# Peptides against a protein of PDB entry 2MBZ: the designs that were tried, part 102

Target 1, 143 residues: chain A of PDB entry 2MBZ
Amino acid sequence: GINLTPEEKFEVFGDFDPDQYEEEVRERWGNTDAYRQSKEKTASYTKEDWQRIQDEADELTRRFVALMDAGEPADSEGAMDAAEDHRQGIARNHYDCGYEMHTCLGEMYVSDERFTRNIDAAKPGLAAYMRDAILANAVRHTP

## One batch from the design tools (peptide; made by RFdiffusion4, then SolubleMPNN)

Design b2_p26_3_s3
Fold by OpenDDE base, seed 5:
Structure b2_p26_3_s3 (fold): chain B 143 residues (1-143), chain A 26 residues (1-26)
Amino acid sequence: as target 1 above (143 residues)
Amino acid sequence: MAREEEEERRRRVSAGALAFASRAFF
């Protein structure tokens, strides 16, 4: 799990405890490359590293919300660029994330209600908008 | 082959997303 004290976890994640999903993640995906890569990368993460990851996520959230509020379609250059930055952030911080993997994540955001509820807390329909932007970004980068 | 690959792909994607979970995108 995340090697932070309960106090540090609260400071970074608030009342959300990421480790509450550790058992489910291990049972469902513990033998996958993504899980192994994530555990290896995050094992050395400090509180400052986790805070940076949260800051990056918050910035992307604000960016997508601003695009939605402006009426930009999910296949606009702005939305696709935000999706690309999202993909690259996953690749840097967690595990290898190609366009196919990213597309699968986008579909999960709308098919798993736990993700939908968590994402849409920022703005209703954000999960669907992100999924569509992720798909569009994958298409434009596919030969 | 296609079914097993799709199941493995779905497992790989969901594992990474849930493992990171904060109230943010990750």
Scores: peptide ipSAE 0.069, ipTM 0.679, DockQ to the pose 0.041; fails the geometry check
Fold by OpenDDE base, seed 2:
Structure b2_p26_3_s3 (fold): chain B 143 residues (1-143), chain A 26 residues (1-26)
Amino acid sequence: as target 1 above (143 residues)
Amino acid sequence: MAREEEEERRRRVSAGALAFASRAFF
């Protein structure tokens, strides 16, 4: 879990408590390498580390929204670059995230309604746009 | 085969993904 006080969690995550899903995550993926890596990396994270991660996520969300608003295709250079930055952010902060893993995440964003609702809170259709950009980015980097 | 592989891949992704379930984490 995230080792922050309730007050610190609220300051970083607002009304969303990521630890509310910890049991489900553990049950579904507790034996995966991704889960282990994430637990190991995040165990030492400070409030400032979590805030940085949130800031990075917010920035990326703004980038995708701006691309959508500009009418840029999800397979545009701009959208694929944003997807690449998303992948690298996951790799840096949580667990090794190759293009295959990233593609699976993208599919989950549109297949799990909880993710879809959360992502689309920023802009309707954002989850689908991200999925498409993630896939396009993976394709262009696949030998 | 392909569906089972995809399901396994999705399971691996979602552990990290629920940390990303918040708009802040994806």
Scores: peptide ipSAE 0.075, ipTM 0.685, DockQ to the pose 0.049; fails the geometry check
Fold by OpenDDE base, seed 4:
Structure b2_p26_3_s3 (fold): chain B 143 residues (1-143), chain A 26 residues (1-26)
Amino acid sequence: as target 1 above (143 residues)
Amino acid sequence: MAREEEEERRRRVSAGALAFASRAFF
């Protein structure tokens, strides 16, 4: 689990408790390399580290929303760059995230209703937009 | 091997996705 006090968790994540999913995550992915890498990497994270991660996620969300509001296609350079930054953020903070893995995550965003609801809370259709941008970014980086 | 790798990939996506499915982690 996240090595923060309940107060610190609230300060960083607000009403969202990531630990509420710990059991499900462990059951579904506990034997994966991604899970192990994430657990190892995040074990030393401070409150400031988690806050930075949350800030990065929020910034990315705002960036995608801004692109959507501007009418930029999901396969625009701007959207693909945002997707690339998203991928790199995952790689930096959690686990190795290649383009194939990233596309799988994007598909999950639209196929798992829980993800869709959480993402689309920022803007309806955001999950689909992100998925499309992620896919486009992966394609442009695939020879 | 291929089947196991595909299952691993799906599990990775699910684990990472679930961690990120929370507003805090996607």
Scores: peptide ipSAE 0.074, ipTM 0.685, DockQ to the pose 0.046; fails the geometry check
Fold by OpenDDE base, seed 1:
Structure b2_p26_3_s3 (fold): chain B 143 residues (1-143), chain A 26 residues (1-26)
Amino acid sequence: as target 1 above (143 residues)
Amino acid sequence: MAREEEEERRRRVSAGALAFASRAFF
């Protein structure tokens, strides 16, 4: 799991503990390269690293919400750029994330009610908007 | 068939993704 003390975890993640899903994650994806890469990369992360990741996620959330509020379609350049930044953030922080992998993540955001609920806490329909932006970004980067 | 392929595709999703099922981690 995340190698932070309970106090550090609370300071970074608040009431949400990512390690709550550790067993399910291991059961579903423990044999994948993505899982191995993430475990290896995050094993050295400090509290400051995790805080940076949280800050990046918060910024991206605000950016998508702002796009939705402005009425920008999910296949707009702005929304696709936000999706690209999201993909690159995953690649930097966790595991190699190609466009197909990113598309799979987008589908999970709308098909797993836990993700949908947590994402839509920022704005109703955000998960679907992100999924659509992810798909559009993948399409524009695929010949 | 389409459903099975989608299930296989979902199995390729990073194990880290589910652990980050928060509005700050997705």
Scores: peptide ipSAE 0.076, ipTM 0.676, DockQ to the pose 0.055; fails the geometry check

Design b2_p26_3_s4
Fold by OpenDDE base, seed 1:
Structure b2_p26_3_s4 (fold): chain B 143 residues (1-143), chain A 26 residues (1-26)
Amino acid sequence: as target 1 above (143 residues)
Amino acid sequence: MREEEERERRRRRAAGALAFASRAFF
């Protein structure tokens, strides 16, 4: 799990506790390389590291919302660039995230109601917009 | 084909579990 005190977790994540999903994640993915990489990387993370990750995620959310509000298509350069930054953020902070993995994540955002609800809390339809941008970004980077 | 769909479902599932860690960071 996240190596923070309950108080530190609350300060960084508020009412959302990522550790509530630890058992499900372990059961579904505990034998994958991505899971191992994530456990290895995050084991040393400080409160400041987690806060940075949260800040990066918040910034990305704001970017996608702004693109949607501007009427930019999910396959616009701006939306695809935001999707690319999202992919790279996952790669830096958690596990190697290729375009195929990223598209799978995008599909999960719209297929798992828990993800959809969490993402769409910022703006209705954001999960679908992100999925479409992720797919478009993967397509433009596919030789 | 069923095998490709199952492989894609497994990939989506793998992505989903990893996304739970990232979901906290949306």
Scores: peptide ipSAE 0.083, ipTM 0.669, DockQ to the pose 0.046; fails the geometry check
Fold by OpenDDE base, seed 3:
Structure b2_p26_3_s4 (fold): chain B 143 residues (1-143), chain A 26 residues (1-26)
Amino acid sequence: as target 1 above (143 residues)
Amino acid sequence: MREEEERERRRRRAAGALAFASRAFF
């Protein structure tokens, strides 16, 4: 699990405890490479590391919301660049995230209501917009 | 085809579970 005190977890994640789903994830995916990579990477993370990850996620959310508010298509350069940054952030912080994996994540954002509700808390339709941007970004990087 | 579909289902499921556990991040 995340090696932070309850107080530190609250400071970084607020009312959401990311460890609440650790058991489900372990039971379903404990034998996958992605799980092993994420567990290995995050085992050494400090409070500052987790805070940075949250800050990056928050900034990305703000970027997508701003793009939506501006009426930019999900396949615009701005939206695709945000999707690319999202992919790279996952790769740096958690596990190898190629374009195929990223498209799978995007599809999950709209197919799993738990993700959809969480993402759309920032703006209704954000999950679908992110999915579409992720797909567009994958297409432009596929020869 | 069947092996690719199973691989894709495993990837989607793995991505889903990990992304769900870390959904506070992304």
Scores: peptide ipSAE 0.078, ipTM 0.671, DockQ to the pose 0.039; fails the geometry check
Fold by OpenDDE base, seed 4:
Parts: sequence; structure tokens; C-alpha cells
Structure b2_p26_3_s4 (fold): chain B 143 residues (1-143), chain A 26 residues (1-26)
Amino acid sequence: as target 1 above (143 residues)
Amino acid sequence: MREEEERERRRRRAAGALAFASRAFF
């Protein structure tokens, strides 16, 4: 699991306990390359690394919410750029995330009610907006 | 083609699991 003390985990993740999903994640995805890469990368992460990752996620959420509040369509340059930054963040921090993989993640955000609920806690419809932006970004980068 | 489709299905499944493990995936 995440190599942090209970106190550090609380400071970084608050009420969201990533360890509560460890068994499900391992059961469902433990034999995938993405899981292996993520376990390898994150094994060396410090509290500061996890905090940076959380800060990046929070910033991205704020960007998407701001775009939605401004009425920018999910296929706008701003929304697609936010989706690209999201993809690159996953690639840096966890596992190789091509446009196809990213699109699959976007579909999961709207198909798994747990993801939808967690994402839409920031703004109703955010998961769908992100999915659409992710898809648009993938399309513009596909020949 | 089948192996690529299986890899894609595995990637789609893996991406979903990791997103649950950390709020950083949202």
C-alpha cells in the first residue's frame, strides 16, 4: 500500500482513504501493466510526493469547474488542454497513459457510480464534462 | 487484433481500479 503513516495519510487524503480500495484494486487490476507500473513508481513516493499529486488533482478539478462555470464546451481548447494535462499527470505519476487508455478512464468516470459520485462532488456533471474533454483531446491527437 | 483488444480491455479495467485507489486520479 501507500507507505505513509496514518497521520500522513490523513493529512494528504483526509476523509478519502485510498487503502479501503486496495483489495478491490488488486483483485480487479493486480495483473495489469498499469497496476504494476503504479506500484513500482509509488513505492518510492514520500508524503511530499503524494501531496503534490493531490495538489495537481485539486488544481485540475478547479480548472474543469471554472471552464464549466464559464460555459466553455468540453471540446474547447481550454477543456482539451486540461484533459491533456490530466493524461500527462497520470503518465508521470502512475502509469503509461496513452489517449486510448485515457478515453477508457473517461468512460469509467461516467459508468462507475462511485467515480461519478466522487468526481461530481466538486460540481454536478463534472465527470461527464471530463469524459467529453478527454475524448475530444484524444480525437484531436489521433491522425 | 485479439491480443490488442485484450490489452485494451485490461487497460480499461486497470485504469478504473487505480482511480478508486487515489483521489489523485480524478
Scores: peptide ipSAE 0.084, ipTM 0.698, DockQ to the pose 0.039; fails the geometry check
Fold by OpenDDE base, seed 2:
Structure b2_p26_3_s4 (fold): chain B 143 residues (1-143), chain A 26 residues (1-26)
Amino acid sequence: as target 1 above (143 residues)
Amino acid sequence: MREEEERERRRRRAAGALAFASRAFF
């Protein structure tokens, strides 16, 4: 689990507790390289590290919402750049995230209703927009 | 088609390890 006190967890994540999903994550993906890498990296994370990760996520959410509000297509340079930053953030903070893995994450955002509801809390249709931007970004970086 | 679908399912499974924790990180 996240190595924070209950008070620190509340300060960083509010009412959302990532540890609520720890058992399901372990059952479904506990034998994957991504799971191992994420557990190894995050084991040493401080409150400041988790806060930085949340701040990065919030910034990306705002960027995608702004693109949607402006009517920019998901395959625009702006949307693909935001998707690239999202991919790089995952790679830095959690596990090696190539374009193929990123595309799989995008598909999960729209196929798992729990993800869709969580993401779309910022704006309806955001999960689908992110999925499309992630796919477009992957295509432009694939030979 | 079947092999590609199986590869995609395996990749989705690997991606899902972060995905549930990363619900806080979108």
Scores: peptide ipSAE 0.078, ipTM 0.679, DockQ to the pose 0.039; fails the geometry check

Design b2_p26_4_s1 (from b2_p26_4, 13 letters changed)
Fold by OpenDDE base, seed 5:
Structure b2_p26_4_s1 (fold): chain B 143 residues (1-143), chain A 26 residues (1-26)
Amino acid sequence: as target 1 above (143 residues)
Amino acid sequence: MAPVPYAMFGLEGGAQRAARKEREAA
């Protein structure tokens, strides 16, 4: 997957190592189109590419936290726009991500405790807030 | 199609980094 050196991985991902989940991801989703697309796209990624992706994730996290701190509903324009940016980022960087796929990802935020815990490290309730924003964004884009 | 959590892992990384920065700034 990620062919960076250990030092480069540390610089980009810090204490979080996405490769620790490679085996589980392969076992659970290895036969899906999304997995294949992600493998194909990321195979050519440089350190700079991964850094860009992480920077996008950082910015998005900050946006959601700021929205929560401001008391904005998850179905506000700001929250839904952040969710849309999240969806588009997934589509550009990893795999085709329609609104249905995005809602499935959002549900996983709150159904898998590991994701919930890790996301909520930034702010308690962030995973649920993001899920709700993702759902609201999907609804507004569904005719 | 079953979702692949790669993007979620990336987002988790961002959340973890944000949490670290918050702790470091406190």
Scores: peptide ipSAE 0.095, ipTM 0.732, DockQ to the pose 0.585
Fold by OpenDDE base, seed 4:
Structure b2_p26_4_s1 (fold): chain B 143 residues (1-143), chain A 26 residues (1-26)
Amino acid sequence: as target 1 above (143 residues)
Amino acid sequence: MAPVPYAMFGLEGGAQRAARKEREAA
């Protein structure tokens, strides 16, 4: 799990506690390679590491919102680049994330209402926009 | 292949933080 004190967790994650899903994640995906990789990588993460990850997520969220506000299509270069950065961030911080895996995550954003609600809190339709950008980015990188 | 949602909770948190900042600016 996240090896931070309750105070550190509060400082980094605030009102959102990812550990609230730990039991469900373990039950549903505990036997996957992605789960094992994530547990292995994050086991040594410091507060600064988690803060960096959150900062990256915040920046990416703002980037997608700005693209939407500007009316940029989800298959624009800007949106696809943001999706690529998202994929690479997952790969660096958590588990190997190929384009197929990334598209599966994108689909989860729109199929799991919990993800949709949380993501769309930043901007209505953001989850769908991200899914579409993720898919477009995957397509452009498919030989 | 089933994705692990745990790795993406940071984005959910980011979205919530962004939403909060927008509300606070409003």
Scores: peptide ipSAE 0.088, ipTM 0.728, DockQ to the pose 0.560
Fold by OpenDDE base, seed 1:
Structure b2_p26_4_s1 (fold): chain B 143 residues (1-143), chain A 26 residues (1-26)
Amino acid sequence: as target 1 above (143 residues)
Amino acid sequence: MAPVPYAMFGLEGGAQRAARKEREAA
């Protein structure tokens, strides 16, 4: 799990405890390269590292919401760029994330109600918007 | 492909935090 004290975890994640998903993640993906990569990368993360990751996530969330509020389509340059940054953030912080993997993640965001609920907490329809942006970004980068 | 979620707390966690901030600002 997250290698932080309970106090540090609370400061970084607040009421959202990512470790609540540890068992399910292990059961579903424990034998994948992505899982191993994530475990290896995050094992050395400090509180400051986790805070940075959360800050990046906050910024990206605001960016997507702003795009939606502005009426920008999910296949706009702005939305696709946000999707690309999302992909790169996953690759940098967790595991290798190609466009196929990213597309699969996008589909999960709309097919798993837990993800949909969590994402749409920021704005209704955000999960679907992200999925569409992820698809569009994958298409433009896959000749 | 069976994708591993973005640690299930990346952007999802950010979304929840953003929602809380919006409520606090309203």
Scores: peptide ipSAE 0.091, ipTM 0.727, DockQ to the pose 0.567
Fold by OpenDDE base, seed 3:
Structure b2_p26_4_s1 (fold): chain B 143 residues (1-143), chain A 26 residues (1-26)
Amino acid sequence: as target 1 above (143 residues)
Amino acid sequence: MAPVPYAMFGLEGGAQRAARKEREAA
């Protein structure tokens, strides 16, 4: 789990508690390389590290929302670049994330209603937009 | 290959925070 006190968790994550998914993640993906890599990387994370990750997530969310508001297609350079930054962020903070893996994550955005609902809280259709941008970015990098 | 949600909860949390901020600003 996340090595933070309840107070620190509240400061970083607010009312959103990522630890609520810990058991499910272990049950579903506990034997994967991605899970092991994530556990290894995050084991040393400080409050400041988690805060940085949240700040990056906030910025990326705003960026995608802005693209949608501007009417930019999900396969635009702007949207694909945002997807690329998302992929790289996952790779830095959690586990190796190639384009194929990234596409799988994008599909989860729209296949798991919990993710869809939570993501779309920022803007309706955001999950689908991100999925499409992720797919487009993967395609342009794997000709 | 199965996606691991640990890569996603941060973004999910960000979306929730953004939504909450928007509601509070309205």
Scores: peptide ipSAE 0.082, ipTM 0.724, DockQ to the pose 0.577; fails the geometry check

Design b2_p26_4_s2 (from b2_p26_4, 17 letters changed)
Fold by OpenDDE base, seed 2:
Order: structure tokens, then C-alpha cells, then sequence
Structure b2_p26_4_s2 (fold): chain B 143 residues (1-143), chain A 26 residues (1-26)
């Protein structure tokens, strides 16, 4: 799990406890390369590392929300660029994330109610918007 | 392909952080 004290976890994640899903994730994906790579990378992360990751994710959320508010289509250059940054962020911080994996994650965001509720807490419809942007970005990068 | 949630928690924490911050501003 995340190697932080309860106080540090609260500073970084607030009332959201990411480790509450650790058991389910391990049971469902514990034998995947992605899971192993993520465990390996994050094992050495400090509070500052996690804070940076949260900052990046917060900024990305802001960008998507701004695009939605502006009425930009999910397949716009701006939305696809945000999706690309999302993919690259996962790749840097967690595991190698190709376009197929990213597309699958996008689908999960709209098919798993927990993800949908979690994401849409920022803005209603954000999960669907992200899914569509992720798909569009994957398509434009697939030969 | 099976989607593998990133990190140990899987869920998108950025959206939650954004939501919390916006809530404080309102």
C-alpha cells in the first residue's frame, strides 16, 4: 500500500483513503504486469511524490472541466491532448500505459459506478467526457 | 484487454481532490 502515516495520507488525499480498495485491486489484478510495475514504482514514493501526483491529476481535471465548460468536443485537439497527458502521467507514475490500456481504463470509468461517481464528483459527465477524449486520442495515435 | 486501475487504489484521485478544493472555494 501507500507508505504514509494516516496524517500524511490525509494531507495528500483528504477524506479519500486510496488503500480502501487495495484488497480488491490485488484480487482482481494482482497477477498483471501493470499491477507489479505499479507496486514496484510506488513502493519508494514519498509524501512529496504522492502530492505531486495529486497536483498533476488535479490540474488535469481542471483542464477537462474547462474544456467541458467551453463546450469543446471530447475529440477536439484540446481534449485529446489532455487525454494524452493523462496517459503519459499514468506511464510515468504507475505503469506502462499504451493506448489500448488507456482506452480500457476510459471504458471502466463509465461502466463501473464507483469510478463514475468518483470522477463525476468534479463535474457531472466528466467520466464520459474523459472516456470519449481517451478514445479519440487513442484513435488519432493508432496507425 | 483487461483494464488495470493504476496505483494501489484504482480510482481517480485527482477528480476527488479537485472536487474537495472547489467545495472549499464555494
Amino acid sequence: as target 1 above (143 residues)
Amino acid sequence: MEPVPYAMFGLEGGAQRYARRREKEE
Scores: peptide ipSAE 0.305, ipTM 0.828, DockQ to the pose 0.535
Fold by OpenDDE base, seed 3:
Structure b2_p26_4_s2 (fold): chain B 143 residues (1-143), chain A 26 residues (1-26)
Amino acid sequence: as target 1 above (143 residues)
Amino acid sequence: MEPVPYAMFGLEGGAQRYARRREKEE
């Protein structure tokens, strides 16, 4: 779990409870290297670390939304660059995230309704746009 | 391979953060 007090968690995540899916994630992926890496890495995270992570994700969301609003296709350089930054952010903050893993995450964003609703809260269709950008970015980086 | 949620909260928290921030600004 996140090593923050209830008050700190509220400050960082507001009404969104970051621990609501902890049991499910542990049950489904607790034996994966990615889970272990993430747990080890985040164990030392402070409130400021989590705020930074949320700020980075916020900014990335803004970028994707702006691209969509501008009518830029998901396979544009701008969208693919945003997808690459998304991948690198995961790698930096959580676990090693290659292009295969990233593509799988993109698919999850559109196949798991919980993720779809969560992401599309920012803008309808964002999950699908992110998935497409993630895929395009993976393709351009795969020989 | 299995798509492993990268945050222990299991969802893309950035979109929620963005949505909340925009809600406050509007």
Scores: peptide ipSAE 0.313, ipTM 0.831, DockQ to the pose 0.542; fails the geometry check
Fold by OpenDDE base, seed 1:
Structure b2_p26_4_s2 (fold): chain B 143 residues (1-143), chain A 26 residues (1-26)
Amino acid sequence: as target 1 above (143 residues)
Amino acid sequence: MEPVPYAMFGLEGGAQRYARRREKEE
């Protein structure tokens, strides 16, 4: 899993232990190219790399929450741009993420209650908002 | 296509970090 000491993991992820899902992820997606790419790419990540990734994800969450608070539709330019940045962040940090994969992730955010619960901890309805923004962004890039 | 979690471990950690940070501020 993540090549950090328990202390480093706590500093970066707090009470959330990402490695608790390692077995499930391996069983469900271990034979995918995305999984292989992610394992290869993240194998060399330092504490600072993981911290950067968390900072980026935190900022993206803030942007989505701000858009929701402002009443911006999920298919607004701002929401679609945030979705695009989310897609590009996945591509930079984990695996090649096309628009089809991204829409599948968005659907998972609302269909897997664990994702929904974790995402909506930031703001109720955020998972659905992200899914809709992801879909809208995919549509505008795939006319 | 199967949706592969990008974190390979995560349930969207950014939202969790945001939530924890906001909780500390409240």
Scores: peptide ipSAE 0.249, ipTM 0.797, DockQ to the pose 0.548
Fold by OpenDDE base, seed 4:
Structure b2_p26_4_s2 (fold): chain B 143 residues (1-143), chain A 26 residues (1-26)
Amino acid sequence: as target 1 above (143 residues)
Amino acid sequence: MEPVPYAMFGLEGGAQRYARRREKEE
């Protein structure tokens, strides 16, 4: 799991405990390269590293919400750029995330009700908007 | 290809934190 004290975890993640999904993730994806890469990368992460990752996630959420509020299409330059930054963030912090993997994640956001509920808590329809932006970004980068 | 969640705290966590902050502002 995350190598932080309970106090540090609270400071970084607040009420959301990512370790609550550790068993499920291990059971379902423990034999994937992505899982192994993530375990290797995050094993050395400090509190500051985790805080940075959370800040990046918060910023991306704000960007997508702002785009939706502005009425920008999911295939706009702004939305696709946000999706690209999301993909690059996953690649930098967790595991190699190509465009196929990214589109699969986007589909999961709308097909797994837990993700849909959690994402749409920020704004109704955000999961679908992100999925569409992720797909559009993948298409523009796959000639 | 199977989507591999990155510890369930990517945009899921970010969205939840965003929602909680907005809720406090309301």
Scores: peptide ipSAE 0.222, ipTM 0.787, DockQ to the pose 0.559

Design b2_p26_4_s3 (from b2_p26_4, 12 letters changed)
Fold by OpenDDE base, seed 4:
Structure b2_p26_4_s3 (fold): chain B 143 residues (1-143), chain A 26 residues (1-26)
Amino acid sequence: as target 1 above (143 residues)
Amino acid sequence: MEPVPYAMFGLMGGAQRAARKAAEAA
């Protein structure tokens, strides 16, 4: 799992414990290239690395919420750029994330109720908005 | 394709934290 003490985990993740899903992730995706890449990359991550990743996630969340509040369509340049930054962040920190993979992640946001519920805690409809932005971004990059 | 959701778990956690921070600031 994540190489942090209980105190460090609390400092970084707060009430969210990613380790609670470790077994499920291994069972469902343990034989994929993405899983292997993620394990290899994150094996050496420090507390500061994980904190950076969480900070990036927080910033992206705020960015999408702001776009929604401004009434920007999910296929606006602003929303698609946010989706692109999300994709690139995944690629840097976890595993190769092409546009097809990214669209699959977006679909999971709305098809897995756990993701939908937790994402929408920031703003109702956020998961669907992100999915739509991800799809739009994929389309513009794969004409 | 079934992607690895770990990155999404991170993002999901961020959303929860953002919501909590917003509530605390209200």
Scores: peptide ipSAE 0.076, ipTM 0.696, DockQ to the pose 0.581; fails the geometry check
Fold by OpenDDE base, seed 2:
Structure b2_p26_4_s3 (fold): chain B 143 residues (1-143), chain A 26 residues (1-26)
Amino acid sequence: as target 1 above (143 residues)
Amino acid sequence: MEPVPYAMFGLMGGAQRAARKAAEAA
């Protein structure tokens, strides 16, 4: 799990407790390479590391919302660039994330209602927009 | 291929924070 004190966890994540999913993640994906890579990388993360990850997530959220508000299609250059940054962030912080893996994550955003609700808390339709941008970005990089 | 949702909690948390801030501003 997250190696932070309860106070630090609250400072970084607020009311969101990432460890609430630990058991489910272990049961469903504990035998995958991605899980092992993530556990290995995050084992050494400090409060500052987790805060950075949250800041990156916030920035990405704002960026996608701004694109949606501007009426930019999910397959626009701006949206695809945001998707690419998202993919690279996953690769940097958690596990190797190729375009196929990224598209799978995008599909999860719209197929798992828990993810959909959590993501769309920022803006209705955000999960679907991200999924579409992720797919478009994958297509442009793997024609 | 099954993704690892644990790596996505940051984004989910950000969305939650955004919703909270919006509620606080209302």
Scores: peptide ipSAE 0.076, ipTM 0.695, DockQ to the pose 0.560
Fold by OpenDDE base, seed 3:
Structure b2_p26_4_s3 (fold): chain B 143 residues (1-143), chain A 26 residues (1-26)
Amino acid sequence: as target 1 above (143 residues)
Amino acid sequence: MEPVPYAMFGLMGGAQRAARKAAEAA
């Protein structure tokens, strides 16, 4: 969870309330290793840590949008590198994220309309582009 | 394997923030 004061949460996340997902996440994944890892890791996070995570997410979003605008295919080196950075960011900040897990997340981006809608707010088709890049990155790293 | 969307709140929030920034810059 996020152990920030309500004021700090607002400063970091603004109108986006990550706690809106807490109940569903707990009910669906509360017994998973990933959930436990995330809770343990984030328990020590400061406001500055969460801000860094948000900044990283913003940058990654901008990178993917720029790639799309440039016409780079999702299996381009640039897109796959962005996907790899996304995977590593999850691993660094939240829980162990192998390529299989990452692929599952990518699929969720396009299969759960809530994720699709939220991601595509930055650019229509971004969720699908990210999913494809994630898949391509997983393939290139699979022996 | 079921993914944990907990890692996605940041990205999803970032997408929303990026959209806002784009709108503000336009």
Scores: peptide ipSAE 0.081, ipTM 0.706, DockQ to the pose 0.578
Fold by OpenDDE base, seed 1:
Structure b2_p26_4_s3 (fold): chain B 143 residues (1-143), chain A 26 residues (1-26)
Amino acid sequence: as target 1 above (143 residues)
Amino acid sequence: MEPVPYAMFGLMGGAQRAARKAAEAA
């Protein structure tokens, strides 16, 4: 879970509580390396660390929305670069995230309505656009 | 492999914030 006071959590995440998924995540992925890596890495995160992560997420969201608004296809360099930055952000902040893992995440964005709803709050179809960009980025990096 | 969604809460939160900011700016 997030090692912040309720006040700090509210300041960083607002009405969105990441810990609402803690039990489900533990049940579904508690025995995975990714889960263990994430728990270990984030255990020392400060409020400022979490804020940085949120800022990165905000920037990425704006970037994808701008690409969609500009009519850039999901397999454009811009979209694939945004997907790559997303992948690297996960790797940097949470757990090792290869292209296969990233592709699986992309599929989850469109198959789990909770993710779809939250992502598409920024722009309808954003989850699908991200999934497609993630897949395209994975393909271009696959030998 | 089924991925861990925990890494995505930031992005999900970002989408929420972006929506709010857009609404506030409108």
Scores: peptide ipSAE 0.077, ipTM 0.697, DockQ to the pose 0.569

